Peptides against a protein of PDB entry 4GMN. Designs and how they scored, part 254

Target 1, 375 residues: chain A of PDB entry 4GMN
Amino acid sequence: RYANITLLALVTLASIGTDFQETLVKGNQGSRESPISAADEEWNGFDDADGDAMDVDQKSSSGEDQEEDYEEIDVKEDDEDDDDDSITSEMQADMERVVGADGTDDGDLEDLPTLRELIQTAVPQLIRLSNLPIDSDESLTIQSHALSALNNISWTISCLEFANGENANIHNAWYPTAKKIWRKTILPILEADSADLKLATQVTSLAWAVARVLHGETPTDGNPHRKFISLYHSSKQQAGGNSNSIEEPEDPFQGLGVKCIGVVGSLAHDPAPIEVNREVGVFLVTLLRQSNNVPPAEIVEALNQLFDIYGDEELACDKEVFWKDGFLKHLEEFLPKMRTLTKGIDKRTQPELRTRADEALLNLGRFVQYKKKHA

## One batch from the design tools (peptide; made by RFdiffusion4, then SolubleMPNN)

Design b2_p25_6_s1 (from b2_p25_6, 16 letters changed)
Fold by OpenDDE base, seed 1:
Structure b2_p25_6_s1 (fold): chain B 375 residues (1-375), chain A 25 residues (1-25)
Amino acid sequence: as target 1 above (375 residues)
Amino acid sequence: MYRELGLKELEAQRKELEEVRKELE
C-alpha cells in the first residue's frame, strides 16, 4: 500500500516534470521573436568579418637575455598518497549551508512558483528516495521512479537557454540543486558499480541532463568522467557477447553509448581541469579513429562534443590539449571516413540519423577549416 | 541541436510514464 502511493506520487512528479517543459518553453517563446529553426543551429563558425588586417609593424624589440638564476627549489616528494576520497567536512558543510539558506533564493523564482516547488520541495525528496538501500524489488522500483522524475526535471531545465544571462534566475536556483543531484544521487550510484544496465542508463541520462547545465563546473571529485568512459566500454563488451542484448532503443541517439559520450563531453567544457579535458578529448578522438566499430549516432555525438569543447581558441584547452595533442590531424584524417559513413546511412529508413550525420559532416569540414586558419 | 535531444528524451519518458500509469491503475 505505501509503496503504491509512493510510486503514484513519483509518477505524478515525473509527469509534472515533462508537462512543465511545455510551460517554460511557451513562457520563453513569448519574449523571443521567431524561433531559430532547428536547422539554424549549424555551428556558425565565427563570421569572417573582413576586418582590414591593420599592418601592425611588429617592431622586433630585442629584449636582453637576463639570465635569471633558477634557484633549484628541492621539492621534497612527500609521497603521502592519502587519497582520502572522503567528502570533506567543508563540502558537507557547504551542502548543508545551501540546504539551510531558506530565505534569499525564494525571491528569484517568485514568478515561477511551480518550478520553485519542484526545485526546493520535490527534488530533495527525490534525491532521498534515489539513495534508499536496495534491499527489495520495491526499493529498486522506487529508486527507478525517483531517477525518472529527477531526469525529467533536469532535462526540462537543460532545454532552457542560459547563454548571455538568459533565465539567470532559473540557473541560479537550479545550479546548487544540480550539484546536489550530482553528489548525492549520481556519484553514489556510479560508485556502487552495479551490473544493472537499466540503472546505468537511467543514471547516465540524468547525469547528461545535469552536466548540460553545469558543464565544466560539474564536481570532478572521484573522476566521474573515467567512470562514464569505463561504463561506455563495459556496455560495448556486453553487447558483443550475449544475444540478450537489451533491445537497442529504436532511436539510435537514446543509446547508453551516446549518453556516455554526452556526459563526458559536457564534463570536459571550460572550466574543467585540463587533465579531465585531455582524457575526454583523447577518448572522443579515439572513437573517431575506431569509427568502423562505432555506431554512427555515437560518432555524431562525439563530433558535436569535440566542436563544443574546442570551438573557442581563447580557452586553455585549445592550446594545452587540442593543439598539443594534435587533434586537428585526427579530425582531418576522419573527414573522408565521415563522408563514407554519412553516405552509407539510408535516408528512407533512418532520416534523422542521416540529417544529423550530414550536419556533423558539414560542421567537421567548417571546424577543420577554422582550426587551420588559426594554426 | 541539443534541445531537440532533450525534447525527445522527455517525449520518450512521457510515453513510458503513460504506460506505468496504466499499469498502476
Scores: peptide ipSAE 0.275, ipTM 0.842, DockQ to the pose 0.889; fails the geometry check
Fold by OpenDDE base, seed 4:
Structure b2_p25_6_s1 (fold): chain B 375 residues (1-375), chain A 25 residues (1-25)
Amino acid sequence: as target 1 above (375 residues)
Amino acid sequence: MYRELGLKELEAQRKELEEVRKELE
C-alpha cells in the first residue's frame, strides 16, 4: 500500500515533468516569433561574413510526382471532460510566463509557483528517494521512479534557454539544486559501480540533463568524466558478448553510448579543468578515429560535443588541448569517413539519424575550414 | 538539436509512465 502510493506519487511527478515540456512547446508556438526551425540553429560561432557561395550544381533530377492520397483519418476527439484541467492550467500559466518573460527579472520563482514547488519541494524528496539503501526490489523500483522523475524535471529545465541571461531566475533556482542532484544522486550511483545497465542508463540520462545546465561548472570531485568513459567502454563490451538482446533502443540517440558522450562532452566545457577537457577531448577524437566500429548516432553526438567544446578560440582549451594535441588533423582525416558514414544511412529507415548526420557532416566541414583559417 | 533529444527522452519516459500507470490500476 505505501509502496503503491509512493510509486503513484513518483509516476505523477514524472508525468508533471513531461507535461511541463508539452506546455513549453505549446507556449513557444503561441509566441509570434517564427519557430526557429531546429534546422536553423546554424552554428552561429562563425561570423564569417565572406559568403563565397560554393556553386553546388543542383542537377535537377525530375522525380515523378506520385500523388499518394493520404486518407485523412478523422480522429474523433471524444470530449471526455475529465477534471485534470487544474494542474494543466497552473503549469500552462507558469510556462507562458517562462516563455514570455524577458530575461531581465533576476527575481525569485515567486511568479512560477509550480516550477518553484517542483524545484524546492519535489526534487529534494526525489533526491532522498534516489538515495535509499537498495535492499529490496521495492527500494530499487522506488529509486528507478525517483530517477525517472528527476530525469524528466532536469530535461525539461535543460530545454530552457539560459544564454544571454534568459530565464536567469530559473537558472539561479535550478543551479544549486542541479549541483545537489549531481552530488547526492548521480555520484553515489556512479560510485556504487553497479552492473545494472538500466540503472546506468537512467543515471546517465539524468547526468546529461543536469550537465547540460551546469556544463564545466559540474562538480569534478571523483573525476566523474572517467566514470562515464569507463561506462561507455563497459557498455560496448557487454553488447558484444551476450546475445541477450538488450533491445537497442529504437531511437539510436537514446543509447547509453550517446548519453555517455553527451555527459562527458557537457562536463568538458569551460570552466572545466584543462585536464578534464583533455581527457574528454582525447576520448571523443579517439572515437572518431575508431569510427568503423562506432554507431553513427554516437559519432554525431561526439562531433557536436567537439564543436561546442572547441568552437570558441578564446577559451584556454582551444590552445592547450585542441591545437596542442593536434585535434584538427584528426577531424580533417575524419571528414571523408563521415561523408561515407552519412551516405550509408538509409533516409527511408532512419530519416532522423540521416538528417542529424548530414548536419554534423556540414558542421564538420565548416568547423575544419574555420579552424584552418585561425591556425 | 539538444532540445529535440530532450523532447524525445521525455516522450519515451511518458510512454513508460503510461505503461506503469496501467499496471498500477
Scores: peptide ipSAE 0.276, ipTM 0.841, DockQ to the pose 0.903; fails the geometry check
Fold by OpenDDE base, seed 5:
Structure b2_p25_6_s1 (fold): chain B 375 residues (1-375), chain A 25 residues (1-25)
Amino acid sequence: as target 1 above (375 residues)
Amino acid sequence: MYRELGLKELEAQRKELEEVRKELE
């Protein structure tokens, strides 16, 4: 009885975390009248101060418009009015405020009562539940649901814009809690070195969500980047041996390998220690060199992480790692391989993976050109 | 880009939670 109530409460908190995200997305879509086409998420890491736009003459080769008649799959909106009463009016009001909040510098969440209670009341209990001694299947189930709830809350918060002082109140409230999740939930689970790939995937997903906010300010105690690199390699060894492999997630970007890359990439951002940055950068560049044996989604993620880490030439890691360790040469040598890899992805069976690979290829070309100009 | 990955993770978690809810009823 008490276990079922606890499980139901954890499932409810995890659902609240997902619903919070939908409302953030809808609120951000409402403020962005123009759907930025997924194509216009160009890597904006270039301050194009020097307006020598090389007019790449887009010779519009008028390739014949084969009107492939996309049969409108009439997705019958089965209006199953599932009264998903999960979104409280207070939560919706908090989300509308988060999307519209001009950043007040004060870490005061007085105007965001639901978010305040999630961060200040719920998360500390979830951290406690994720740290229970594992002595039964019930304790494993409680840990899993506590991790799911922490994951959903952390991912939702990580989807907020914090650049330029946006949402500073939320950032300031979340930051100490995110560090607490890292130190009290993520690190202890990583230290336990369990052979449980499900638990490893859950903790890695949570770690990525937390590290997307903390970046290089993520606690470096115990060299967590090395643990995630080790986990990446261990996951590849296990997938090759057991036919009872965890069903590879249908989405190639939800794989443990991608999550590991996302975590270590996020950990390597400034102000991370230069040696942490170097070890991660070498790991990512090594994946590109070994790309024939690496899933395309992991290559895409590794490229994006490299762009984000080394996009700013004013950072110490640019001089001390990128240039010093000769990363540009490896990126240049990878360009023709990336073109082949991207062309090998079937647009019909894996449209998203193809789109993300086309974007990463474009950005790789631009990044290499930028770095050559600033050499 | 990274926002979309977060959205997808949350969508996957929502589906998993819906399955768990159906198992708990």
Scores: peptide ipSAE 0.277, ipTM 0.841, DockQ to the pose 0.856; fails the geometry check
Fold by OpenDDE base, seed 3:
Structure b2_p25_6_s1 (fold): chain B 375 residues (1-375), chain A 25 residues (1-25)
Amino acid sequence: as target 1 above (375 residues)
Amino acid sequence: MYRELGLKELEAQRKELEEVRKELE
């Protein structure tokens, strides 16, 4: 009886975390006229103001427009106004404030009562539940649901813009809580060295969401980057042996390998210790060198992490790691392999993977060119 | 880019939670 009530409460908290994100997305779409296609986050790291438009004569080969008469399937939008009564008026008001909040520097969530209660009241209880002694299948289930709720809240917050002082109040309120999740939930589970790949995937998803906000300010105690690198390698060894693979998520970007890369990449950002950055950078570059045995989604993620980590030449890691360890050569040597890899992805069966690979290939070309100019 | 990964993770979690809710009822 008490276990079922606790489970229902955890499922409800995890649901609130998802609903909060949908409300954020809907609120942001109302204020931004054009859907910035996920494609329009071109890596803006190249303010190359020098508009030497190389006239690439795109000789328009006039392919014959076969007008395939797409029958307009009149999908009657049955406007079932399912009153999604799940969004409280308070949660909606908090979302409108998050979208409209000019960056008032006060870390007080006084104007965001729902988000405040999630961070200050719910998350501490979820951390407590994730740290219960595992003595039964019921305690494992409680831990899993507590991790799910923490994951959903953490991902929702990680989808907010914090650059240029945006959402500074939310960032300042979340930051100490994120560190608490890391130290009290993530690290203890990683130290238990469980062979449970489900638990490892849950904690890695949570770790990625948390690390996307903390970046290089993530606590370095116990060398967590090495644990995630080890987990990456261990997961690859297990997948190769037993055909009882945990059903690889249908989405290639939800795989444990991608999540491990996302975590360690985020951990390597400035102001991470230079040796942490080096170990992660070497890991990522090694994946590119071994790309024949690496899933395309992991290559895309590894490239994006390399661009984010080493995009700024003013950072200590540029001189002390990128240039010193000769990463440019490895990236340049990878360009033709990336072109082959990207072209090998079927646009019809894996449209998203293809789009993200095309973007990563474009950015790799730009990145190599930039780094050659700044050598 | 990373927002879509977050949204997809949340969508996957929502589906898992709906299944768990149906098992708890």
Scores: peptide ipSAE 0.274, ipTM 0.840, DockQ to the pose 0.863

Design b2_p25_6_s3 (from b2_p25_6, 16 letters changed)
Fold by OpenDDE base, seed 2:
Structure b2_p25_6_s3 (fold): chain B 375 residues (1-375), chain A 25 residues (1-25)
Amino acid sequence: as target 1 above (375 residues)
Amino acid sequence: MYRFLVEKELESSRKELEEKRKELA
């Protein structure tokens, strides 16, 4: 009886986390009338102030595009208006304030009561529930649901821009809580070294969401980057051996390998210790060197992490790791392999993986060119 | 860049939560 009430409460909190993200997305879409074309996810890390527009002479090779007349099958989207009225007017008002506040107000979460209660009241209970001794299937279920709720809240908060002092009030409220999630929930589960791939996937997803906000300020206690690298390797060994296929998620980007790469990449951002950055950078570059045995989605994520980590030349990791360890050469040598890999992805069967690979290929070309100019 | 990953993670989680809600009802 108490367990079912706790489970229902955890499911409700996890749902509030998802609904809060949807309101953030809808609020941001309402302010941006212009569809950010999928083309504008250009890596903006280069302040190329010197606008020498190289006229890329698009020699339009007139390939005779056979217009295959795709009959527009008018799939009537039955708009099942599932009016999931789950979005409370308070959550909507909080999101309208987050999206509409160009306000530099370093103010308390006084204006964000729902988010305040999530961070200050709900999350501490979720941390407690995720740390219960696992002595029963009921305790394991409670832990899983608590991790799910923490995951959704953490991912939602990680969608907020915190660069340039944006959302500083939310960041300041979340930051100590994120560190508590890391120290109290993530680290103990990682240290338990359980062979449970489901639990490992849940904790790694949560770790990624938390690390996307904390970056290099993530607590380095117990070398968590090495634990996630170890988990990456262990996951590959298990997938190769036991035909108990925990069904690889249908989505290639939801795989434990991708999540591990995302975590360790995030942990390696400034102000991470140079040794942590080096170990992660070497891991990521090693994946590119071994790309024939690495899923394409993991290659895409590894590239994106490398761009984010080493995009700024003013960072100590650029000189002490990127240049010193000769990463540019490895990226240049990988460029033709990435072209082959990307072209090998079927647009029809894996459209998103192809799109993300095309983006990563484009960014790799730009990144290599940039780093060559700054050599 | 990572917005799509967040959307996917949360969409996947939403689907799992809806299934769990149906099991708990």
Scores: peptide ipSAE 0.140, ipTM 0.776, DockQ to the pose 0.785; fails the geometry check
Fold by OpenDDE base, seed 1:
Structure b2_p25_6_s3 (fold): chain B 375 residues (1-375), chain A 25 residues (1-25)
Amino acid sequence: as target 1 above (375 residues)
Amino acid sequence: MYRFLVEKELESSRKELEEKRKELA
């Protein structure tokens, strides 16, 4: 009885985390008329003002309009009013405030009561529950649900813009809590060296969400980047040996390998120690060199992490790692391989993976050109 | 860039949570 009540409470907290994200997405879509096409998330790194407009001759192939009379199958939308009554009016009001809030610098969440209670009341309890001694299947289940709730809350908060002082109040409230999640939940689980790949996937997802906000300010104690690199390699060795492969998630981007890359990439951002940055950068560049044996989604993630880490030439990691370790040569040598990889992805069967690979290929070309200009 | 990954992670989590709510009810 008490276990089921605790589990139901954890599932409810995890649901509140997802519902909060949906409300953020809906609120942001209402303010942005145009869906940012997946193509418009170009790496907008450098205002290089010299727009030499390469006239790409739009050869107007007059394709004949075969009006295929698609019979309107009157799919009766059974309005299953799934009254997903999960979004409370308070959560909606908090989201409207988050989307509309000019960055008031006060870390006081007085105007965001739901988010305040999530950060200040719920998360500390979830941290406690995630760090219970595992002595039973019940305690393992409680840990898993506590990790799911922490994951959803952390990912939701990681969707907020914090650049240029945006959402500074939320950032200031979340930052100490995110460090607490890292030190009290993520590190202890990573140190336990469990063979449980499900738990490893959950903690890695949570670590990525937390590291997307903390970046290089993520605590470097115990070299967590090496633990995630080790986890990446260990996960690849296990998948190759046993025919009872954990069903690779149907979504290529949900794989443990992608999550490991996302974590270590985020950990390597400024102001990360140069040695941490170097070890991560070498890991990512090594994936590109070994691309024939790496899933395309991991290559896409590794490229994007490399662009984000080494985009700014003013950062110490540009001179001390990118240029010093000769990363440009490896990226340039990878361009023809990336073109082949991207063209090998079927647009019909894997449209999203293809889109993300096309974007990463475009950005790789631009990034290599940029770095050559600034050599 | 990462917004779609977050949306997918949370969508996957929502489905798992809905299944768990049905199991606990």
Scores: peptide ipSAE 0.139, ipTM 0.777, DockQ to the pose 0.810; fails the geometry check
Fold by OpenDDE base, seed 5:
Structure b2_p25_6_s3 (fold): chain B 375 residues (1-375), chain A 25 residues (1-25)
Amino acid sequence: as target 1 above (375 residues)
Amino acid sequence: MYRFLVEKELESSRKELEEKRKELA
């Protein structure tokens, strides 16, 4: 009885984390009249104030409109009005305020009572539950649900803009809690060296969500980047051997390999120690060099992480790692391989992976040109 | 770019949670 109530409460907290994200997305879509087309997520290089916009004359090659008649599959909306009233009016009001909040630097979440209670009351309990001694299947289940709830909350908060002092009140409330999740939940699970790939995937997803907010300020104790790099390599060795591979997630971007790349990329951002940045940068560039044996989704993620880490020339890692270790040469040598890789992805069977690969290819071309101009 | 990955992670998590809720009900 008590276990089932605890499990139900954990499932509810995990749902609340997801529902907050949906409300955030809807609120941001309502304020942005123009849906930023998925195509406008181009890496806009740093606005060099010297506005020589390279007019890349897109000569419109009029490729013939083959009207492939997409048969409208009439997906009958089975209106199962499951009124999952999971979003409380208070949660919705808090998320509407988060989306509309001009960054008042008052570190008190007084105006965000539900988010405050989630961060200050719920998350500390979830951290406690994720650290229970594992002595039964029940304790494993509780840990998994606590990790799921922490994951959803952390991912949701990681969708908020914190650049330029935006959402500073939420950032200030979350930052110490995020560090606590890292030190009390993530690190102990990583150090336990469990052969459980499900647990490893859950903790790696949580680690990515947390590291997307903390970046290079993520606690470096015990060199966690090396643990995730090791986990990446170990996951590849296991997938090759046992046909009882955990069903590779249908979504290529949900793979443990992608999550490991996302974590280590996030950990390598400024103000990360230069040696941490270097080890991660070398790992990512090595994936590109070995791309024939790397899933396309991991290549896409590795490229995006490289763009984010080394996009800013003012950062110490640009001079001390990117230029010093000759990363530009490796990126330039990878460009023709990326074109081949991207063209090898079937648009019909993997439209999303193809779109993300096309974007990453475009951004790679731009990034290489940018770095050549600033050489 | 990352927002889409977040949405996918949370959508995947939502589906898993909905399945678990159905199993617990």
Scores: peptide ipSAE 0.139, ipTM 0.775, DockQ to the pose 0.812; fails the geometry check
Fold by OpenDDE base, seed 3:
Structure b2_p25_6_s3 (fold): chain B 375 residues (1-375), chain A 25 residues (1-25)
Amino acid sequence: as target 1 above (375 residues)
Amino acid sequence: MYRFLVEKELESSRKELEEKRKELA
């Protein structure tokens, strides 16, 4: 009886985390015709003000217009006004404030009572539940649900822009809590070295969400980047042996490999120690070199992480790692392989993967050109 | 670029949670 109540409460908290994100997305769509988040922008390089755009004459080969008569399937939008009564008026008011708030430096979240209660009251309980001794299937189930709730909250918060002092109040409130999740939930589970791939996937997803906010300020205790790199390699060894038992997620971007790359990439951002950055950078570049055996989604993620880590030439990692370890050569040598890989993805069966690969290919070309100009 | 990853992670989580909620009710 008490177990089922606890599980229902955890499922409810995890649902509130998802509903909060949906409200954030809806609120941002209403206020911002603002550009695609800096993360969704095509990597344009630095604004080279010198507009000598060489006219690459794209000879438009006039392919013949086969008018395929698309029968207009009149999908009656049944306006089921499902009053999504799941969003409290307080959550909506908090989200409207998050979208409209000029970043006050005050981490007290006085104006965001629902978000404050999530961060200050709910998350500490979820950390406690995720860190209970595992002595039964019931305790393992409670841990899994606590991790799910922490994951959803952490991913939701990671959707907020924190660049240029935006949402500084939320950042300041979340930052110590994110570090606590890392130290009290993520690290202990990673140190247990469990062969449970489900648990590993849950903790890695949570770690990615947390690391997307903490970046290089993520606690370096116990070299977590090496643990995630090890987990990446271990997951590949297991998948190669027992092709039948791991339900590979239907979505190629939900794989443990992608999540591991996302975590370690995020951990390598400035102000990460140069040694951490180097080990991650070498790992990512090695994936590109070994791309024949790497899923396309992992290549896309590895490229994006490399662009984010080494996009700024003023950072110490540019000189001490990117240039010193000769990463440009590896990226340039990978460019023709990426073109082949991207063209090999069927647009009909994997439209999203193809779109993301086309974007990553474009950005790789731009990135290589940028780095050659700034050599 | 990561918005779709967040949407997918949360959508996948929502589906799993809804199934678990039905199992617990």
Scores: peptide ipSAE 0.134, ipTM 0.775, DockQ to the pose 0.795

